Peptides against a protein of PDB entry 4N78. Designs and how they scored, part 67

Target 1, 186 residues: chain A of PDB entry 4N78
Amino acid sequence: HFQVICRLLGYQGIAVVMEELLKVVKSLLQGTILQYVKTLMEVMPKICRLPRHEYGSPGILEFFHHQLKDIVEYAELKTVCFQNLREVGNAILFCLLIEQSLSLEEVCDLLHAAPFQNILPRVHVKEGERLDAKMKRLESKYAPLHLVPLIERLGTPQQIAIAREGDLLTKERLCCGLSMFEVILT
Target 2, 155 residues: chain B of PDB entry 4N78
Amino acid sequence: MAELQMLLEEEIPGGRRALFDSYTNLERVADYCENNYIQSADKQRALEETKAYTTQSLASVAYLINTLANNVLQMLDIQASQLRRMESSINHISQTVDIHKEKVARREIGILTTNKNTSRTHKIIAPANLERPVRYIRKPIDYTILDDIGHGVKW

## One batch from the design tools (peptide; made by RFdiffusion4, then SolubleMPNN)

Design b2_p13_1_s1 (from b2_p13_1, 6 letters changed)
Fold by OpenDDE base, seed 3:
Structure b2_p13_1_s1 (fold): chain B 186 residues (1-186), chain C 155 residues (1-155), chain A 13 residues (1-13)
Amino acid sequence: as target 1 above (186 residues)
Amino acid sequence: as target 2 above (155 residues)
Amino acid sequence: MFLPMFQEGMERR
């Protein structure tokens, strides 16, 4: 599903969605969540010491339950905070999955374009064969597929310009060194 | 452009008119041949004359049709060439616009990106003072504290 | 790898 979304939205659509999600997350964090956190901090016991081990596990549990009673009761009554946190979590997860899916798509595009851009994979050399000779043969074999040089030779000036721009657009991808998710976390 | 205009405005309409006129003339020739055959004392001669006129008329019509057909074909070829040129121009514009849109999109998404921090392997400077591993004395967890919690079988 | 088309966006932040 995320792959389809990435294909449909493209860079622009993804950017818009992520910007809106960031706004929503910011609004939730600075608004409702912050207010709940402040309230929770006010009801939190100022001094919560570890009870003596002599009280046993049940006594320790009761102690903590009593100390946190107001918090537990507050959380039970006001589930809105947890829902908002869930929404934030979902938004973050969404952004992560979109970035991962986009990266996969970009890698696939790069791989598909590689033969046309004079990017050749390293071939496994059998014992006794020279890697350089095989690579040279491979280069020679795929040389006619190099799009930009071909268009430069046969195309109009306008076609050449478009081909060069297209080549650049194909080569420059986010997966080559950029991350969106790191920005979202900041 | 001038050739196409000539074909559309003069040659093809002219050819169509010529064919129409030829049709009218053929009718007149037919009437003439019929009357000539009826009135002639020498029927054989009249028949031969009719054959000659028919052959000539058919040849003339065939020529007119061929000329018109060739002009139409030429017109279509010119139009096809014009359409191809127009298509090429439209494609060029479309591609240029698409490239521009893509560049804008990339700038927009770029706002939401940062360089992947290749964690420079900060040399974990081993703290000089190796805190002596505090011997983790496993104090045995006394599980007897849980004996009263749950449906456990009281032995 | 330097990605100029994206970098322009980064600089606007």
Scores: peptide ipSAE 0.301, ipTM 0.808, DockQ to the pose 0.665
Fold by OpenDDE base, seed 2:
Structure b2_p13_1_s1 (fold): chain B 186 residues (1-186), chain C 155 residues (1-155), chain A 13 residues (1-13)
Amino acid sequence: as target 1 above (186 residues)
Amino acid sequence: as target 2 above (155 residues)
Amino acid sequence: MFLPMFQEGMERR
């Protein structure tokens, strides 16, 4: 699903969605969640002494239940605050999954474009074969597929310009060194 | 453009008219030949004349058809060339617009990105000396040492 | 890797 979303939205759509999600998250954090946290802090027992170990585990549990009774019984915490936290969590997960899916798509695009851009994979050299000889053979094999040089030789000036721009667009991908998720976490 | 216009407005319509007129003329020639053959005392001469007219008529029609066909083909070639040029122009514009849109989109998403802190994966230089895995001797954790620490009910 | 097309956006933050 996320792969399809990435393909449909593209960079522009993803940017818009993420910006809106960030706004929503910010609103939730600074609004409702903050207010609940403040309220919880106010209701939190100022002095919570560790009960004597002599009460045993059940007694200690009962003690804490009693001390935190107001917090536990705060119905709005379960219904509203936790829901908002779920929404924030979902938004974060969504962003993560979108970035991962986008990265995969970009990597695939780069791999598919590589033969046309004179980017050759490192070939596993079997024992006894010269790496240089294999690389030269590969270079020779894929040389006719180099798109930009081909168009530069055969194309119109406009086609050449478009091909160069397209080549740059193909090479420059987010996965090469940029992260969106890191921005979302700060 | 001038050639296409001439073909569309003058040459092709003119050729069609000429062909139609030729059809009408052929009918007249046929009638003439029939009457001439019936009325002529020399049937052989009349037949030879008919053959001559038939040959001439067929040649003229063939010429008209060929001329018209060539003009139509020329017209189609010119139109096809024009369409190809238009298509090329549209494609170039479309590609330019798409590239521009993509650049804008990349700028927009770029606002939401930061450089990946490539933690310098310290090249774990595999120490040349494979330190022999020190056999992890699982010393059993003697938990009895903790038996005296805590308020657990000594059963 | 320098990504000029995206970097312009980064600089606008």
Scores: peptide ipSAE 0.300, ipTM 0.810, DockQ to the pose 0.714
Fold by OpenDDE base, seed 5:
Structure b2_p13_1_s1 (fold): chain B 186 residues (1-186), chain C 155 residues (1-155), chain A 13 residues (1-13)
Amino acid sequence: as target 1 above (186 residues)
Amino acid sequence: as target 2 above (155 residues)
Amino acid sequence: MFLPMFQEGMERR
């Protein structure tokens, strides 16, 4: 689904969705969640000492449950605050998955374009074979597919310009060195 | 442009009119030949004259048809060429617009991006003990492990 | 890798 979304939206659509999600997240964090956090801070016990270890895990749990009873029983925390946190989490996850899907799509595009752009993978060399000879053979095999040089030779000036621009657009992808998710986390 | 206009407005209509006129002329020739044959004492000569006129008339009509057909074909070729040029122009414009839109989109999404922190390549400290390269024995992938995973048809 | 088309957007932040 995310791959389809990426294909459908493209960079423009993804940018819009991401921006809107960031706004939503910001609104949730600075608004409702912040208010709940402030409220929770107000109801937090001022002094919470660690109980004696002699009470064991159950006793310690009961102690903290008692100290935090007002927080635990705060119904709006579960219904509203946790829901908002879930929404934030979902938004973050969505952004992550979109970026991952986009990266996969971009990698596929790069791989598909590679033969046409004189980008050759490193070939496996068997024993007794020279890497240079194999690479040269591969280069010669794909040389007729080099799109930009071909168009430069046979095309009109306008076609050449478009081909060069297209080549640049094909080569430059987010997956080559940029991250959206890191921005979202900041 | 001028050639196409000439074909559409003058040559093709003119050719059509010429064919129509040729019909009238053929009728006159036929009448002449008929009358000439009836009135002539030398029927053989009259027949030969009729053959000559018929041949000439047919040749003339054939010429007119051929000329008209060639003009129509030429017209169609010019129109096809014009359409191809228009298509090419539209395609170039479309591609230019698409490239521009893509550049704009990339700027927009770029606002939401940052450079990937090249993880400091932790110096892979090669373990001092070069463990002997364990000969990778290709174990055949047992796909039966996947038989229980998914909604596959249980045989 | 320098990605100029995207970097222009980054600089506008």
Scores: peptide ipSAE 0.306, ipTM 0.814, DockQ to the pose 0.680
Fold by OpenDDE base, seed 4:
Structure b2_p13_1_s1 (fold): chain B 186 residues (1-186), chain C 155 residues (1-155), chain A 13 residues (1-13)
Amino acid sequence: as target 1 above (186 residues)
Amino acid sequence: as target 2 above (155 residues)
Amino acid sequence: MFLPMFQEGMERR
């Protein structure tokens, strides 16, 4: 589904969706979540020391349950705050999945375009084979498929310009060095 | 354009009219030949005359049909050529627009991007000895980084 | 890898 969404929206659509999603997340964080956090900070025990290990895990758990009783019993926390946190979480996950899906699509595009753009795959050199010889062979094999040089030889100036621009557009992808998700996390 | 117009407005309609007129003329010739054969004392001569008229009429019709057909074919060829030129122009414009839209889109999405903290992937140290100017082979994008992304299709 | 088409957007942030 995310792949289809990426294909449908393209870079423009993804950008718009991500921007709007960021606005929503910001609104949730700065609004309701912040208010709940402030409230939680007020009701949070000022001093919560780790109980002695001698009480064992159950005793320690009971201690923390007692100390956090007011927080656990805060009804709005369970209903509203957690829902908002889920929304934020979903938004983050959505962004992540969109970026991953987009990256996959971009990689596929790059792979498909590679033979036409003189991009040679990493040649696994088997033991005993010369890397240079294999690379030369691959270059020779794909040389006739180089689109831009072909169009430069046979095409009109306008076609050449379009081909060059198209080549650049094909080569430059977000997956090559950019991340949206990192921006979202900041 | 002038040639196409002439074909559409003059030559083809004219050829069609000529063919219809030929039909009328053929009917008259047929009537003449029939009457001539009936009235003639020399049936052999009348028959030969009929054959001559028939041959002439057929030749005339064949010529008219051939001319009309050629004109229609020529018209179609011109139209096909025009359509191809139009298609080429439209495609060029479309491609230009698409490229522009893509550039705009990339700028917009770029606002939402940051440089990936490339963990110092170990520089694939090219083995020292290849002194030959290694043609700037663009480092193949390590797609293995994406192997863990998605349905894990290990190629 | 420098991606100039996206970089312009990054700079506008």
Scores: peptide ipSAE 0.289, ipTM 0.805, DockQ to the pose 0.745; fails the geometry check

Design b2_p13_1_s2 (from b2_p13_1, 7 letters changed)
Fold by OpenDDE base, seed 2:
Structure b2_p13_1_s2 (fold): chain B 186 residues (1-186), chain C 155 residues (1-155), chain A 13 residues (1-13)
Amino acid sequence: as target 1 above (186 residues)
Amino acid sequence: as target 2 above (155 residues)
Amino acid sequence: MHLPVFEEGIKKR
């Protein structure tokens, strides 16, 4: 599903969605969640000492239940605050999954474009084969597929310009060095 | 442009008219040949004249058809070339626009990105001295220490 | 890897 979303939205659509999600998250964090946290801090026992171990696990539980009674009974915490936290969590997960899916698509695009851009994969050298000879053979095999040099030789100035720009855009991908998710976490 | 216009407006219509006129003339020639053959005392001469006129008429029609066909082909070639040029221009514009849109999109999403912290692969400097895993000697937990704690009925 | 097209956006931030 996320792969399909990435394909449909593209960079532009993803940017728009991410911006809106960030706004929503910001509003939730700075608004309702912040207010609940402040309220919780106010009702939190100022001094909560560890009960003596002698009370056993049930006694300790009852002690903490009593100390936190006001918090536990705060109905809005369960209904509103947790819902908002869920929404924030979902937004974060969505962003993560979108970035991962986008990264996969970008990697696929890079791999598909590689033969046309003089990017050769590291070939596994079988025992006894010279790496250099194999690489040279691969280079010679794919040399006719290099798009930019081909167009530079045969194309019009306009075609050459377009080819160069296209090549640049093909090579540049977010997965090569940029992260959206890191921005979301800050 | 002038050549195409000339072909469309003058040469091809003119050729079609000429061909039509030739058809009417062929009918007249046929009538003449028929009458000449009937009226002539020398039938052999009349037949040879008919053959000559027929050959000439067929040659003229063939020439007209060939000329017209060549003009039509030339017209089509010019039009095809014009269409190809238009297509090329449209494609160029389309590609330019697409590239521009892509650049804009990338700039926009770029605002939402930061450089991946290349986690300095902390060279896990394998500590040179592989501290021999201290054999975790599981000391058996002596639970007998708890035997005196609780209401357990000693049977 | 230098990503100039994306980086143009980062610089605007």
Scores: peptide ipSAE 0.350, ipTM 0.815, DockQ to the pose 0.716
Fold by OpenDDE base, seed 3:
Structure b2_p13_1_s2 (fold): chain B 186 residues (1-186), chain C 155 residues (1-155), chain A 13 residues (1-13)
Amino acid sequence: as target 1 above (186 residues)
Amino acid sequence: as target 2 above (155 residues)
Amino acid sequence: MHLPVFEEGIKKR
């Protein structure tokens, strides 16, 4: 589903959706969530120390449950605050999954374009074969597929310009060095 | 453009008219040859004359058809060339627009990006001072309070 | 890898 969304929206659509989601998240965080957090801070025990290990895990859990009783019993926390947090979480997950899906599409595009851009993978060398010779043979094999040189030889100036621009756009992808999700987390 | 116009307005219509006229003339020649053969005492001579007229007529028609065909072919070639040029122009514009749109889109999404960095994990630090043992009375824990928290299924 | 087209957007932030 996310792959389809990425294909449908493209860079422009993804940008718009992400920006809108960020606004929503910001609104939730600065509004309702902040208010609840402030309230929770007020009811938070001023002094809460780690109980002794002799109480065991259940006892320790009960201790903290007791210390946080006012928070746990705060009904609006479950109904409103947690719901808003879920919404924020869903938005973050959405952004993550969109970026991952986009990266996959970009990688696929890069791989498909590679032979046409003189980008060849390192080939496995069997015993007795020279890597250089094999690579040279491979280069020679794919040389006719190099799009930009081909257009430069046969095309009009306008076609050459377009081919170069297209080549550049094909090579440049977000997955090569940029992240959206990191921005969302800040 | 001038050549195409001449072909469309003058040469091809003219050739069609000439061919039509030749048809009417051929009918007249045929009638003449038939009558001449019937009326002539020398049938051999009449036949030879008919052969001559037939050959001439066929040659004339062949010439007219060939000329017209060549003109039509030339017209089509010119039109095809024009269409190819138009197509090339349209494609160029389309590609230019697409590239531009792509660049704009990339700039927009770029606003939402940063260089990939390794995320630092938050280090949990244990408190330095452990609480002195306070007598804690255990109460039964009701875990159902957590049923509404998270992605758990309410049974 | 330098991505100039995308980076132009970053500069606008």
Scores: peptide ipSAE 0.340, ipTM 0.811, DockQ to the pose 0.604
Fold by OpenDDE base, seed 4:
Structure b2_p13_1_s2 (fold): chain B 186 residues (1-186), chain C 155 residues (1-155), chain A 13 residues (1-13)
Amino acid sequence: as target 1 above (186 residues)
Amino acid sequence: as target 2 above (155 residues)
Amino acid sequence: MHLPVFEEGIKKR
């Protein structure tokens, strides 16, 4: 589904959706969640020491449950705050999944374009084959497919310009060095 | 453009009219030949004359058809060439627009991006002094404490 | 890899 969404929206659509999601997340964080956090900080035990390990995991859990009983029993926390946190979480996950899906699409595009852009795949050399010879063979095989040089030779100046720009855009992908998700986490 | 216009407005319609006129003329020639054959005492001569007229008429029609066909072909070639040029122009514009749109889109999404920073996962430094393993007393875990977690129940 | 088209957007931020 996310792959389809990425293909449908493209860079423009994804940008718009991400911006809107960021606004929503910001609104939730700075609004309701912040208020609840402030309230929780007020009711938080001032001193909560780590119980001795001798109590075991269940004992430790019970200890913390007791210390946080008032917080856990806070009805609005369960209903409203946790819901908002889920919404934020969902938004974050959505962004992550969109970025991952987009990266996959971009990688596919790069792979498909590679033969036309003089980008040779990493060649696995079988035992006994010379890497250089294999690379030369591959280069020779794909040389006729190099689009920009081909258009430069046969095309009009306008076509050449378009081909160069297209080549640049084909090579440039977010997955090559940029992350949207890191911006969301900041 | 002038050549195409001439073909469309003058040559092809003119050729069609010529063929139509030829049809009417052929009918007259046929009538003449028939009457001439009937009235002539020398049937052989009349037949030879008919053959001559028929050959001439067929040649004329063939010429008219050939001329018209060539004009139509020429017209189609010119039109095809014009269409190809138009297509090329449209494609060029379309590509230019698409590239522009793509650049705009990339700039917009770029605003939402940053360089991938491989945050060095801070090695969780295990505390140096592993305290002596205290005997684990198994108390049954009451999982009912978790019953209220995750049901997304809108109260 | 330098991504100039995307980076133009980053600069506008």
Scores: peptide ipSAE 0.341, ipTM 0.809, DockQ to the pose 0.628
Fold by OpenDDE base, seed 5:
Structure b2_p13_1_s2 (fold): chain B 186 residues (1-186), chain C 155 residues (1-155), chain A 13 residues (1-13)
Amino acid sequence: as target 1 above (186 residues)
Amino acid sequence: as target 2 above (155 residues)
Amino acid sequence: MHLPVFEEGIKKR
């Protein structure tokens, strides 16, 4: 589904969706979640010392339950806050999955374009074969498919310009060096 | 443009009219030949004259048809060439627009991106003590150990 | 890898 979404939206559509999601997340964080956090800070015990180990695990648990009673009661009453946190989480996950899907599509595009752009795959060299000889053979095999040089030789100036721009756009992909998700996390 | 216009407005219509006129003339020639043959005392001579007129008439019509056909073909070739040029122009414009749109889209999404932190490949400091590669002796997986667990239908 | 088309967007931030 995410792959289909990426194909349908393209870079522009993805950008718009991501921007809107960021706005939503920002609104949730600065609004309800911030208020919730402030309230929690107010009810947080000012002094929470570690109980003595002598109380054992059950006693320690009861101690923390008692210390956090107001917080637990508040959290139970404020189900809206949990919903907002879920929304934020879903938004983050959505962004992650979109980026991953986009990266897969981009890699696929790069792989498909590679023979036409003089990008040769790493050839597995069998024992005894010279890597250079195989590489030269591959270069020779794919040389007629090099689109930009072909158009530069046979095409009009306009076609050459378009081919160069197309080649550039084909080579440049987000997955090559950019991350959206890192921006979302900051 | 001028050539196409001449073909459409003058040459082809003119050729069609000429062909129609030729039809009328052929009828006259046929009538003449028939009458000449009936009235002539020398039937052989009349027949030879008829053959000559028929040959001439057929040649004339063939010429008119050929000329008209060539003009029509020329017209179609010119039109086809014009359409191809127009198509090429439209395609170039379309591609230019698409490239532009793609650049805009990439700039827009670029705003939402940052450089991937290339994790500094921490030089894996090879621990000084090269633990002797324990020869991974592939112990053959004894599948007999699984014989007791699987309720395999002993046939 | 230099991605100039995308990077133009980053510079506008």
Scores: peptide ipSAE 0.352, ipTM 0.816, DockQ to the pose 0.658

